Peptides against a protein of PDB entry 6MBK. Designs and how they scored, part 93

Target 1, 240 residues: chain A of PDB entry 6MBK
Amino acid sequence: GFEMVNFKEEGFGLRATRDIKAEELFLWVPRKLLMTVESAKNSVLGPLYSQDRILQAMGNIALAFHLLCERASPNSFWQPYIQTLPSEYDTPLYFEEDEVRYLQSTQAIHDVFSQYKNTARQYAYFYKVIQTHPHANKLPLKDSFTYEDYRWAVSSVMTRQNQIPTEDGSRVTLALIPLWDMCNHTNGLITTGYNLEDDRCECVALQDFRAGEQIYIFYGTRSNAEFVIHSGFFFDNNSH

## One batch from the design tools (peptide; made by RFdiffusion4, then SolubleMPNN)

Design b2_p10_5_s1 (from b2_p10_5 with S4E S10A)
Fold by OpenDDE base, seed 1:
Structure b2_p10_5_s1 (fold): chain B 240 residues (1-240), chain A 10 residues (1-10)
Amino acid sequence: as target 1 above (240 residues)
Amino acid sequence: MAREIPVLPA
């Protein structure tokens, strides 16, 4: 029903290969394809995760390290996904001096500086952990962990992380959703939810799309998007 | 690719 296409200025997106009707379930991503805190725990990062209180407490950082480990792993299942990610982001961590100077006239500068400071401190902490912790020796990033790496991973997660239910539905966890997050944005309503019965993220079409058209969805606030876990989609007929 | 949104700390 769709294909990945590079739309030049927009970068990668999804294009319909057939007509898709509004509210049609056109895209689903099983849990096994997601990058989650749980998949991080089950990866080469697992032993370190089990020993580091910050990784355990901050799922977004766990995802960031998971992303870095998988990026550094030539045989990673997620290589095709990771290779589609931007190399830089429009986040405060990438702001140029002029942007920062502009923000000095606003109260947002305090948040920017806080983010810089926190990220730098986190990097310094984990640099030391990676250098000294016994369970870090097997990490593929052991000899290649720069601030630029960390900044990229943190920004990747910050802009793409989503809340999904755990397998038993008892709580929420964080996930990156490959393929789904390739959709570019349009104005509208959130049409994505998680189907616990089938254990998959599901996306229904916001509108009719004709064959050959780019498929857009609305993310709202993209970072840390929260799906409807129990009520399903915005559309009543798509509730799970 | 999903559009990037700058996120500031709360």
Scores: peptide ipSAE 0.024, ipTM 0.658, DockQ to the pose 0.052; fails the geometry check
Fold by OpenDDE base, seed 4:
Structure b2_p10_5_s1 (fold): chain B 240 residues (1-240), chain A 10 residues (1-10)
Amino acid sequence: as target 1 above (240 residues)
Amino acid sequence: MAREIPVLPA
């Protein structure tokens, strides 16, 4: 058992409501609760997705638009999740001029500039698409698609996207994992995988947690979690 | 939420 708590300095996180032992499966998220490329295709974005090559080729952008569409939809199933997301990020797309200037002496500046340029180009492209494409007329963001919106969505996806298997396990797709991604980060080992038999993300405890303690997990060395790692798939060893 | 940790450019 756990509960969502707004921690000082750390923002939202999960707190244990009981003692949790190391390696205990304490959290699982069924596929139906995930924001995926597939759920994007099955949403109001679907018609546009089916006709836009960039959305089809870049799952992260599809997720970004999925987030924007769902955020703009008061009755979205994912509203409770979206409302927990930060309004701003400490990612390169939010760097101020002074921060960028500081990085000018580093190799990182090239990656920052690349990200800025790519994001700006994507925004310009999709702004035009949203204004001109017939299937964009039904999108709730049609009249309110700003760079700030796009920057937020891209940053949200960049920091929170995960690789999970498709339903048949034949391919890898991208997903945002509600509830699970509320866990704050600590150093350790990846303790999250995907159980194909039960069609869910599963997270086991990194360590013992006492009732009332914040539950931390390790997202890996990058903000993106890759569950395709050799150890990343939990198969329900329910050898019945 | 820890997901705000930026991927530092290489």
Scores: peptide ipSAE 0.024, ipTM 0.660, DockQ to the pose 0.051
Fold by OpenDDE base, seed 3:
Structure b2_p10_5_s1 (fold): chain B 240 residues (1-240), chain A 10 residues (1-10)
Amino acid sequence: as target 1 above (240 residues)
Amino acid sequence: MAREIPVLPA
């Protein structure tokens, strides 16, 4: 019902190949296709994860390292997805010196400096871990872990992470959602949820889309969205 | 491309 297209000004997005009606379930992504904290634990990163308190406590960092390990693995299942990600971002971690100088007169400068400081400290910590921890020897990034790598991974996760339920629905975890996160943004309501019965992310159309039109979604007022929903998300009485 | 909105820490 859709295809990936490079749109002018907006970059890659999804285009409808048929007419799609409002509230129609047009896109779903099974858990097995997601990059999650759980998939990180089940990867080459698993042994290190099990012994590092920061990886365990900060799911976003676990996802960042998962992303780096998979990027460095030519045979990774997620290579097609990873290749669609930007090589650089408009996040504060990529601000030029002049942009930082411009912000010095604003309250935002404190947040920017905090993010720089935290990211640098995290990098320094994990650089040491990768150099010294026995379980790090199996990581494909063992001899090629740069700040630029870490900055990219952190920014990728920051802009694309989503909250989804764990497999048993008892807790919330973090995930990158391939294919779904190709939809460009429009104003509206969140129309994506997680179906625990079928163990998949589900997206219903925000509005009618004709064949050949770009499909837009609303992914919230922040880059990372929350998709913990109850059964009946797609009922007519639900706000979307 | 989707999900590229910059977020500053709160």
Scores: peptide ipSAE 0.026, ipTM 0.675, DockQ to the pose 0.053
Fold by OpenDDE base, seed 5:
Structure b2_p10_5_s1 (fold): chain B 240 residues (1-240), chain A 10 residues (1-10)
Amino acid sequence: as target 1 above (240 residues)
Amino acid sequence: MAREIPVLPA
């Protein structure tokens, strides 16, 4: 029903190969294909994760290290996904001096500096951990862990992390959702949820798409992109 | 591609 296409200005996106109707379930991603905190625990990172309180407490950092470990692993299942990720981002961690100077006139400068400070502190901490911790010896990052690596991974997770339910539905966890996150953004309503019965992320079409058209989704304000755990896509058809 | 600016928790 769709294919990956490199669009000139938007980068990679999904294009419909057939007509897709509004509200049609056109895309689903089983849990086993997601990069999650759980998959991080079950990876080469697992032994270190079990011993590091920060990795345990901060799922976004766990995902960042999971992403770095898988990127450094030629046989990683997620290589095709990782290769679609940008090499650089337009996030504050990549701002040039002139961009930062422009922000000095705004309240955003405090958030930028806070993010820089936190990221630098985390890098310094984990650099030491990777160099000294016994369980870090088997990580593919042992010989090469730069600030640029960490900045990239953190930015990748920051821009793509989603909340999904745990397998038992009792809690929420963090995930990167391959294939789905290739959809570019448009204004609209959230059309993605998690189906616990089938244990998969599900996306329904925001509108009708014709064969050959790019498929867009609404990311929402991702700071709070809570997947509506309620299996009912309550499309408030306020037809009233 | 997703472009959002979340603040990293301290």
Scores: peptide ipSAE 0.026, ipTM 0.697, DockQ to the pose 0.068

Design b2_p10_5_s2 (from b2_p10_5, 3 letters changed)
Fold by OpenDDE base, seed 4:
Structure b2_p10_5_s2 (fold): chain B 240 residues (1-240), chain A 10 residues (1-10)
Amino acid sequence: as target 1 above (240 residues)
Amino acid sequence: MAREIPVLAR
């Protein structure tokens, strides 16, 4: 019912190939297709993850390294997804000096500086880890781990991370959701949830879309990486 | 794929 299209101003997005009605389930993504902290643990990163406290404590960093490892792996299952990601972002980590100077008059500058400082510290830490830790030797990024790589990965995760339930529904974890996150953003209501019974992300149409129209979704409050903010799309796990 | 909503790194 949809196809990936490169739109001139918006980059990649999804276009309807048929008429889609409001509230129609038009898109679902099974857990096995997601990039998660669990998939990171089960990847080439797994041995290092098991030995590094920061990777264990910060799922977003685990996802960032997972993304970098998979990007550097030509046979990665997620190559088709990774190749659709922007090469650069308009996030604070990419701000030029003039943009930062402009923000000096705003309260946001403290958050920007904090982000810069944290990212720089993380890079320095993991650069050393990658150079010295035995379990880092097999990582495809062993000989090529630049700040630009890390900045890109962190920014990718920052802009695309979502909270999803664990397989047993007992906890939340972080995930990148391929295909679904190709939808560009519009104002509206959250129409995406996680179906634990079928173990998949589900997205219903925010509105009617005609064949040939771009499909937009509302990302909700991305600051908290929440997949579903609106309680209505949480399948009440209480019934099963 | 306009996933450039500013989010603060934690």
Scores: peptide ipSAE 0.029, ipTM 0.689, DockQ to the pose 0.055; fails the geometry check
Fold by OpenDDE base, seed 1:
Structure b2_p10_5_s2 (fold): chain B 240 residues (1-240), chain A 10 residues (1-10)
Amino acid sequence: as target 1 above (240 residues)
Amino acid sequence: MAREIPVLAR
């Protein structure tokens, strides 16, 4: 019912291959296709994860390293997804000096500096971990871990992470949702949830889309991390 | 792909 297309100015997005009606379930992504903290634990990163308190405490960082490990793995299942991700982001970590100067008179400057500081500290910490920790030896990024790599991964996760339920629905965890996160933004309501019964992320159409039209979703005022669990749309078996 | 300005990475 849809295909990935590179749209001018907007980059990659989804285009309808048939008419899609409002509220139609047009897109679903099973858990097994998601990049999650759990999949990170089950990957080559798992042994290090089990020994590093920061990775365990900060799921977003775990996802960032998972993303980097998979990117560095030519045979990764997620290569097709990773290759669609932007190479740069409009995040504070990518701000130019002039942009930072412009923000000096705003409250945002504190946040920007904090993010720079924290990211730099994290990089320095993990650089040492990767170089010295026994469980880091098998990581594909061991000999190629730059600040630019880390900045990219952190930014990718910050802009795309979502809260999803655990398999039993008792807790929440973080996930990147391939295919779904390719939808570009339009005004409306959040129309994505998680179906625990079928163990999949589900998205219903915000409006009617004709064949050949780009499919948009609403990013809302909340972060992407809240979209699945705390969406404005609920199924009978949707976690929220 | 357009995305919101992310929250702070802690």
Scores: peptide ipSAE 0.027, ipTM 0.674, DockQ to the pose 0.055
Fold by OpenDDE base, seed 3:
Structure b2_p10_5_s2 (fold): chain B 240 residues (1-240), chain A 10 residues (1-10)
Amino acid sequence: as target 1 above (240 residues)
Amino acid sequence: MAREIPVLAR
């Protein structure tokens, strides 16, 4: 029903290979294909996770380390996905000195500085943990953990993390959603939800798409995409 | 590329 294509100005996206109707379920991603806090706990990172309070408290950092460990693992299941991720981002952590100077006259500068400070502190903390903690010895990043690595992983998670239900549906957890996160953004309604019965992310078409057209989705508020756990898709049936 | 939206620290 779709294929990955490099579009002008937008970069990689999904193109319809057939006509897709509005509200048609055209894309689903089973939990087993997601990078989640749970998959991080079940990976080589698991023993360290179980003993580090920050990893336990901050799911986004757990995902960042999960990305780094899997990237450093040639046989990782997620290598094909990781290879599709940008090597750099247009996030504040990548701002050049001139860009930061331009922002000095704005209120945004405080947020930028806060992000830099927090990220640097986190890196310093985890550098020490990786060097000294017994369970860090088996991590593939043990001898190759730089600030640039951490910056990349944090930025990857920050731009792509989503909230999904836990397997039992009792709580919310964080996930990266391969394939689905290739869809570029347009204005509209959230058309992605989680089907607990089939244990998968599901995406329905926002509108009709013709064969050969790019498939767009609405990310919601440009921050972390939140999936509606209870009602599936917030399609306001404004049809009446 | 999808999901490359800059996010500021809150």
Scores: peptide ipSAE 0.028, ipTM 0.687, DockQ to the pose 0.052
Fold by OpenDDE base, seed 2:
Structure b2_p10_5_s2 (fold): chain B 240 residues (1-240), chain A 10 residues (1-10)
Amino acid sequence: as target 1 above (240 residues)
Amino acid sequence: MAREIPVLAR
């Protein structure tokens, strides 16, 4: 019912190949297709993860390294997904000097500096870990881990990470959701949930989409975003 | 994909 398309101004997105009605379940992504903390633990990163306190404590960093390892792996299952990701972002870590100077007059400057500092500190830490830790030997990053790599991965995760339930539904974990996160943003309501019975992310249409139209979703607020609603979906048929 | 949501320090 949809296809990936490179739109002129918005980059990659999803286009409807048929008419899709509001509230129709048009997109689902099984857990096995997600990049999660669990898939990171089950990857070449697993041995290092099991012995590094920061990877264990910070799922977003675990996902960042998972993303980097898979990017460096030609036979990675997620290569098609990774190739759709932006090469750079409009996040603070990519701000030019002029942009930073502009922000010097705002409260945001402190947050920007903090993010720079934290990211640099993390890179320095993990550079040393990768060079010295015995369980880093099989990492494809071993001899090619740059700040630019880390900045990209952290930014990718920062802009795309979602909270989903664990398989047993007892806790939440972090995930990147391929295919689903190809949808560009529009104003509206959260229309994505997780179906534990079928073990998949499910997205229903925010509005009617005609064949040939781009499919948009509402991102909501992003800071450890709970785009997965456990209590179900809420739709306003009058506004959407 | 231009999924660029500016997020401040974590």
Scores: peptide ipSAE 0.026, ipTM 0.674, DockQ to the pose 0.053

Design b2_p10_5_s3 (from b2_p10_5 with S4E S10K)
Fold by OpenDDE base, seed 3:
Structure b2_p10_5_s3 (fold): chain B 240 residues (1-240), chain A 10 residues (1-10)
Amino acid sequence: as target 1 above (240 residues)
Amino acid sequence: MAREIPVLPK
């Protein structure tokens, strides 16, 4: 029903290979294909996760390290997905000095500086953890963990993380959703949900799409301020 | 351009 295509100005997206009608279920992604906090816990990162309070408290950081570990693993199941991710981002952590100066006249500057400071502190903390913690010895990033690596992973998660229900539906968890997150944005209504019965993310078409047309979804209402402020840094009160 | 964060409705 669709294929990955590199579009002008928009980068990678999905193109319809047949006519798709509005409200048609054209795309679904089972939980087993998602990168989640749970899959991080079940990976090589699991032993360290179980003993590090920050990884437990901040699911987005857990996902970032999960992403780094899988990227460093040639045989990772998620290699095809990881290869589709940008190598860098137009997010505050990548802003040049002139871009930061421009923001000094806005209220966003405080949040940008806070993000820089927090990210740097997190990197310093985890660098020490990776160098000294016994369960870090088996991580593929043991001898290759730079600030640039961490910045990339954090930015990847910030721009792509979604909340989905846990398997039992009792709580929410964070997930990266391969294939689905390749859809580019258009104005409209949210047409994606999670089907707990079938344990999969489901997306219905926002409108009619003809064969050969790009498939768009609505990401949700966002402001520039919200994007800067809510740049993926939040604490989870329920650390399990 | 910065990519927006997708949202899944609950």
Scores: peptide ipSAE 0.039, ipTM 0.702, DockQ to the pose 0.121
Fold by OpenDDE base, seed 5:
Structure b2_p10_5_s3 (fold): chain B 240 residues (1-240), chain A 10 residues (1-10)
Amino acid sequence: as target 1 above (240 residues)
Amino acid sequence: MAREIPVLPK
C-alpha cells in the first residue's frame, strides 16, 4: 500500500502505491520491530545499562546509545531503519553562530543553551564511562565515541522518540518507531495510537491519498518554538 | 519524527 521514497525537499517519506481512504488502517508496527528502552536492555548495551544509573533513569539516553550500538553493528536488525536517518539535523545542537544569534531574540534561547550544556555534560560523563567501565569493553563504539556521534544520536532520539505503553500497559516507555516515523508532517489530527491487544502502533490515514501521493500525518500540537527545539522546523499552520 | 501516540481503548 505504500513505499519509501526520497523526496527532494522532505527527505525520506512514504508514498502511496494504491488509493488509501481516510481513516483506513494502512500502517502498523508491532512492538518487536521498535527500538525501545527494553530492546536496549536486551542488546549488547544491556550489561552496561544494568550498571549505569543514568542509562536506567533516562530512557532517551538509553535509546541514544542503543542507536549508536546498532549503527555500529553491521548485522543489526535495524540497519535498514538507521540508514534512513539524517546524518545531520537542523536542530539547535547543529546551529551555527548566526542561527544562535537569531534565537537570542526569542524565548527559546534559554532552552538551547540548556540543551548545549546538558549534551556536553552527558558526553563527558559517558566518554569516561565507555573508557573505564568493564561492561563497555565489548561495545562496538568502545574505540570510536565522539561528540559528533553522541550529538547525532541524541538529536535522532530527540526528533523521533515516542512514548508508548509497556507490554502490560501499566507504565510508559520510549520508542523509536521504524517505517512509521518516515511519514512527514502536515496539519490535522492525531491518527496514530497504540493497540495494546495486538501490541502494535496503528496509523490510520488522515485523509484520502491517491496512488503516487505522499502520505502525511499530524505529529501533534506544539508551538513553533517547540518544533524548532525538538524537531528543527517551523510550521505556519500549526494549531498550537 | 516524534509525535503523540495515545493508547487505544480496548
Scores: peptide ipSAE 0.162, ipTM 0.811, DockQ to the pose 0.643; fails the geometry check
Fold by OpenDDE base, seed 2:
Structure b2_p10_5_s3 (fold): chain B 240 residues (1-240), chain A 10 residues (1-10)
Amino acid sequence: as target 1 above (240 residues)
Amino acid sequence: MAREIPVLPK
């Protein structure tokens, strides 16, 4: 009922191939297709994860390294997904000097500086870990781990991470949701939930979409500042 | 996108 399309101004998105009615369940993604903290633990990253306090404490960083490891793995199951991700982002970590100067007059500047410093510190830490830790030997990043790699992965996770329930529903975990996260944002209501019985993310249509129209979803209620910091963009129709 | 996805009722 949909296809991936590269739109001129919005980049990749989903386009309806048939008429989709409002509230129709048009898209679902089983857990097995998700990149999660659990899949990170079960990957080549697992041994290092089990011995690094930061990876254990910060699921977003675990996902970032998971993403980098899979990107560097030609036979990764997630290669098709990874290839759809942007090569760079509009997040603060990619801001040029002029963009930073613009933000100096806003409340966001302090958050930008903090994000810069934190990311740099994390990179320095993990560079050392990768070079010295015995469980880093099998990582495809061992001899090729740059700040640009880390910046990209962190930004990818920052803009795309989702909280979902664990399989037993007792806790929450973090996930990247392939295919679903191809949907670009519009104003509206949350139309995605997790179905524990079928163990899948389910997305219903926010509105009627005709064949040939782009399918949009609502990312959630956030301030423009939060969108910049966490999503990398301003939204004029933001009702927050 | 980055958000919390609610658990659907059974």
Scores: peptide ipSAE 0.244, ipTM 0.847, DockQ to the pose 0.767; fails the geometry check
Fold by OpenDDE base, seed 4:
Parts: C-alpha cells; sequence; structure tokens
Structure b2_p10_5_s3 (fold): chain B 240 residues (1-240), chain A 10 residues (1-10)
C-alpha cells in the first residue's frame, strides 16, 4: 500500500500506492526488523557491550554504536534502512556558532551545552575504549572512529529512538523502527502503537491518503528545548 | 522519528 520515495525537500518518505483510509492499519514493523539494544547485544558489538558499563547503562549509546557498526558493515541487514538516514541533522550537535549564540538568550542553552559536553566526553571515552579494549578489535570502526561519526550516530538515535515494550511486556526498551520512521511529519495525533500480541509496531493512517500522496504521521510536539531535554542522553539503571 | 508509542490493548 506504500513505497519509499525520495522527496526533494523532505528527503525520504512514504508514498501511498493505493487509497488509504483514515485509521486503516497500513504499516506494521515486526520486532525482528527493529534495531534494538537486544540486536546490538547480538551483533558484533555484543562482546564489547558485555564488558562496557556505559554501553550497558545507556541504551541510546548502545544504539548509536550499533548503528555505526552496521553502517560500516556492507552485509548488514539494516543497510537499506541506514542508507535512508540523513547524513546531517538540524540538531544542536550540528549548530553553528551563531546558532549557539542565539540560544544563549533561551533557557535551552544549559541543556545544549550539557549535550555538547556529554557527547564530547562520550566520544573521548569510547575512542580510548575502541583503541585499547580487546573486544573492540572486531568492530568495523576500529580504524575509523571520528567525532563526526559519533555525532551522526548519536543524532540519528536522538531523533529516531523510540520506547517499545520488551517482548514480555514487563519493561520498556529503546528501538529504531525502520520504514516507519521514514514517514514525514504533519500536525495531528499519535497513530502508532505497539501490539504485544503480534509483537509488532503498528501505524494507522492519520487521515485519508490518495494513491500517489505522501503519507504523513504526527511525531508529537517538538520544540528545540523539548528535543534537547527529552531526547538527550540519559542514564538508565535498567538492564536491556 | 522519536515519539511515544503506546502499548495497544490486548
Amino acid sequence: as target 1 above (240 residues)
Amino acid sequence: MAREIPVLPK
């Protein structure tokens, strides 16, 4: 009922191939297709994950490294998804000096600076880990791990991470949801949920879409401050 | 994109 299309101004999005009615379940993504902390643990990153407390404690960082490892792996299952991701983002980590100066007049500046500091520290930490840890030798990014790489991965996760239930529904975990997160934004209501019985993310149409129209969904209210505060790095005491 | 995904009723 839909296809991926590269729109000039909006980048990749989904286009309806038939008429879709409002509230119709047009898109679902099974858990097995998601990039999760669990899939990170089961990847080439797994051995390092098992030995690094920060990766274990911060699921978003685990996802960032998972994304980097998979990007560097030509045979990765997620290559088709990764290739659709932006190469750059309009997030604070990409702000120019003038943009940061402008934010000095806002309450968000402290959170922005915190994000910069945390990201820089994380990069420095993991650069050392990658250079020295035995299990890092197997990572495809061993000889090429730049701040730009890390900034991109962190920003990708920051903008696309979603909370989903664990398989048993007892806890929440973090996931990148391929295909679904290609939907561009419009004003409306949340129309996505997780179906535990079928173990899949489900999206119903926000409105009627005609064949050939781009399918939009509502991502929720996003301000720069909310983005930084809500989607920033966090410490999770829960195991993933 | 990051957003809230509620658990659907069983």
Scores: peptide ipSAE 0.068, ipTM 0.728, DockQ to the pose 0.575

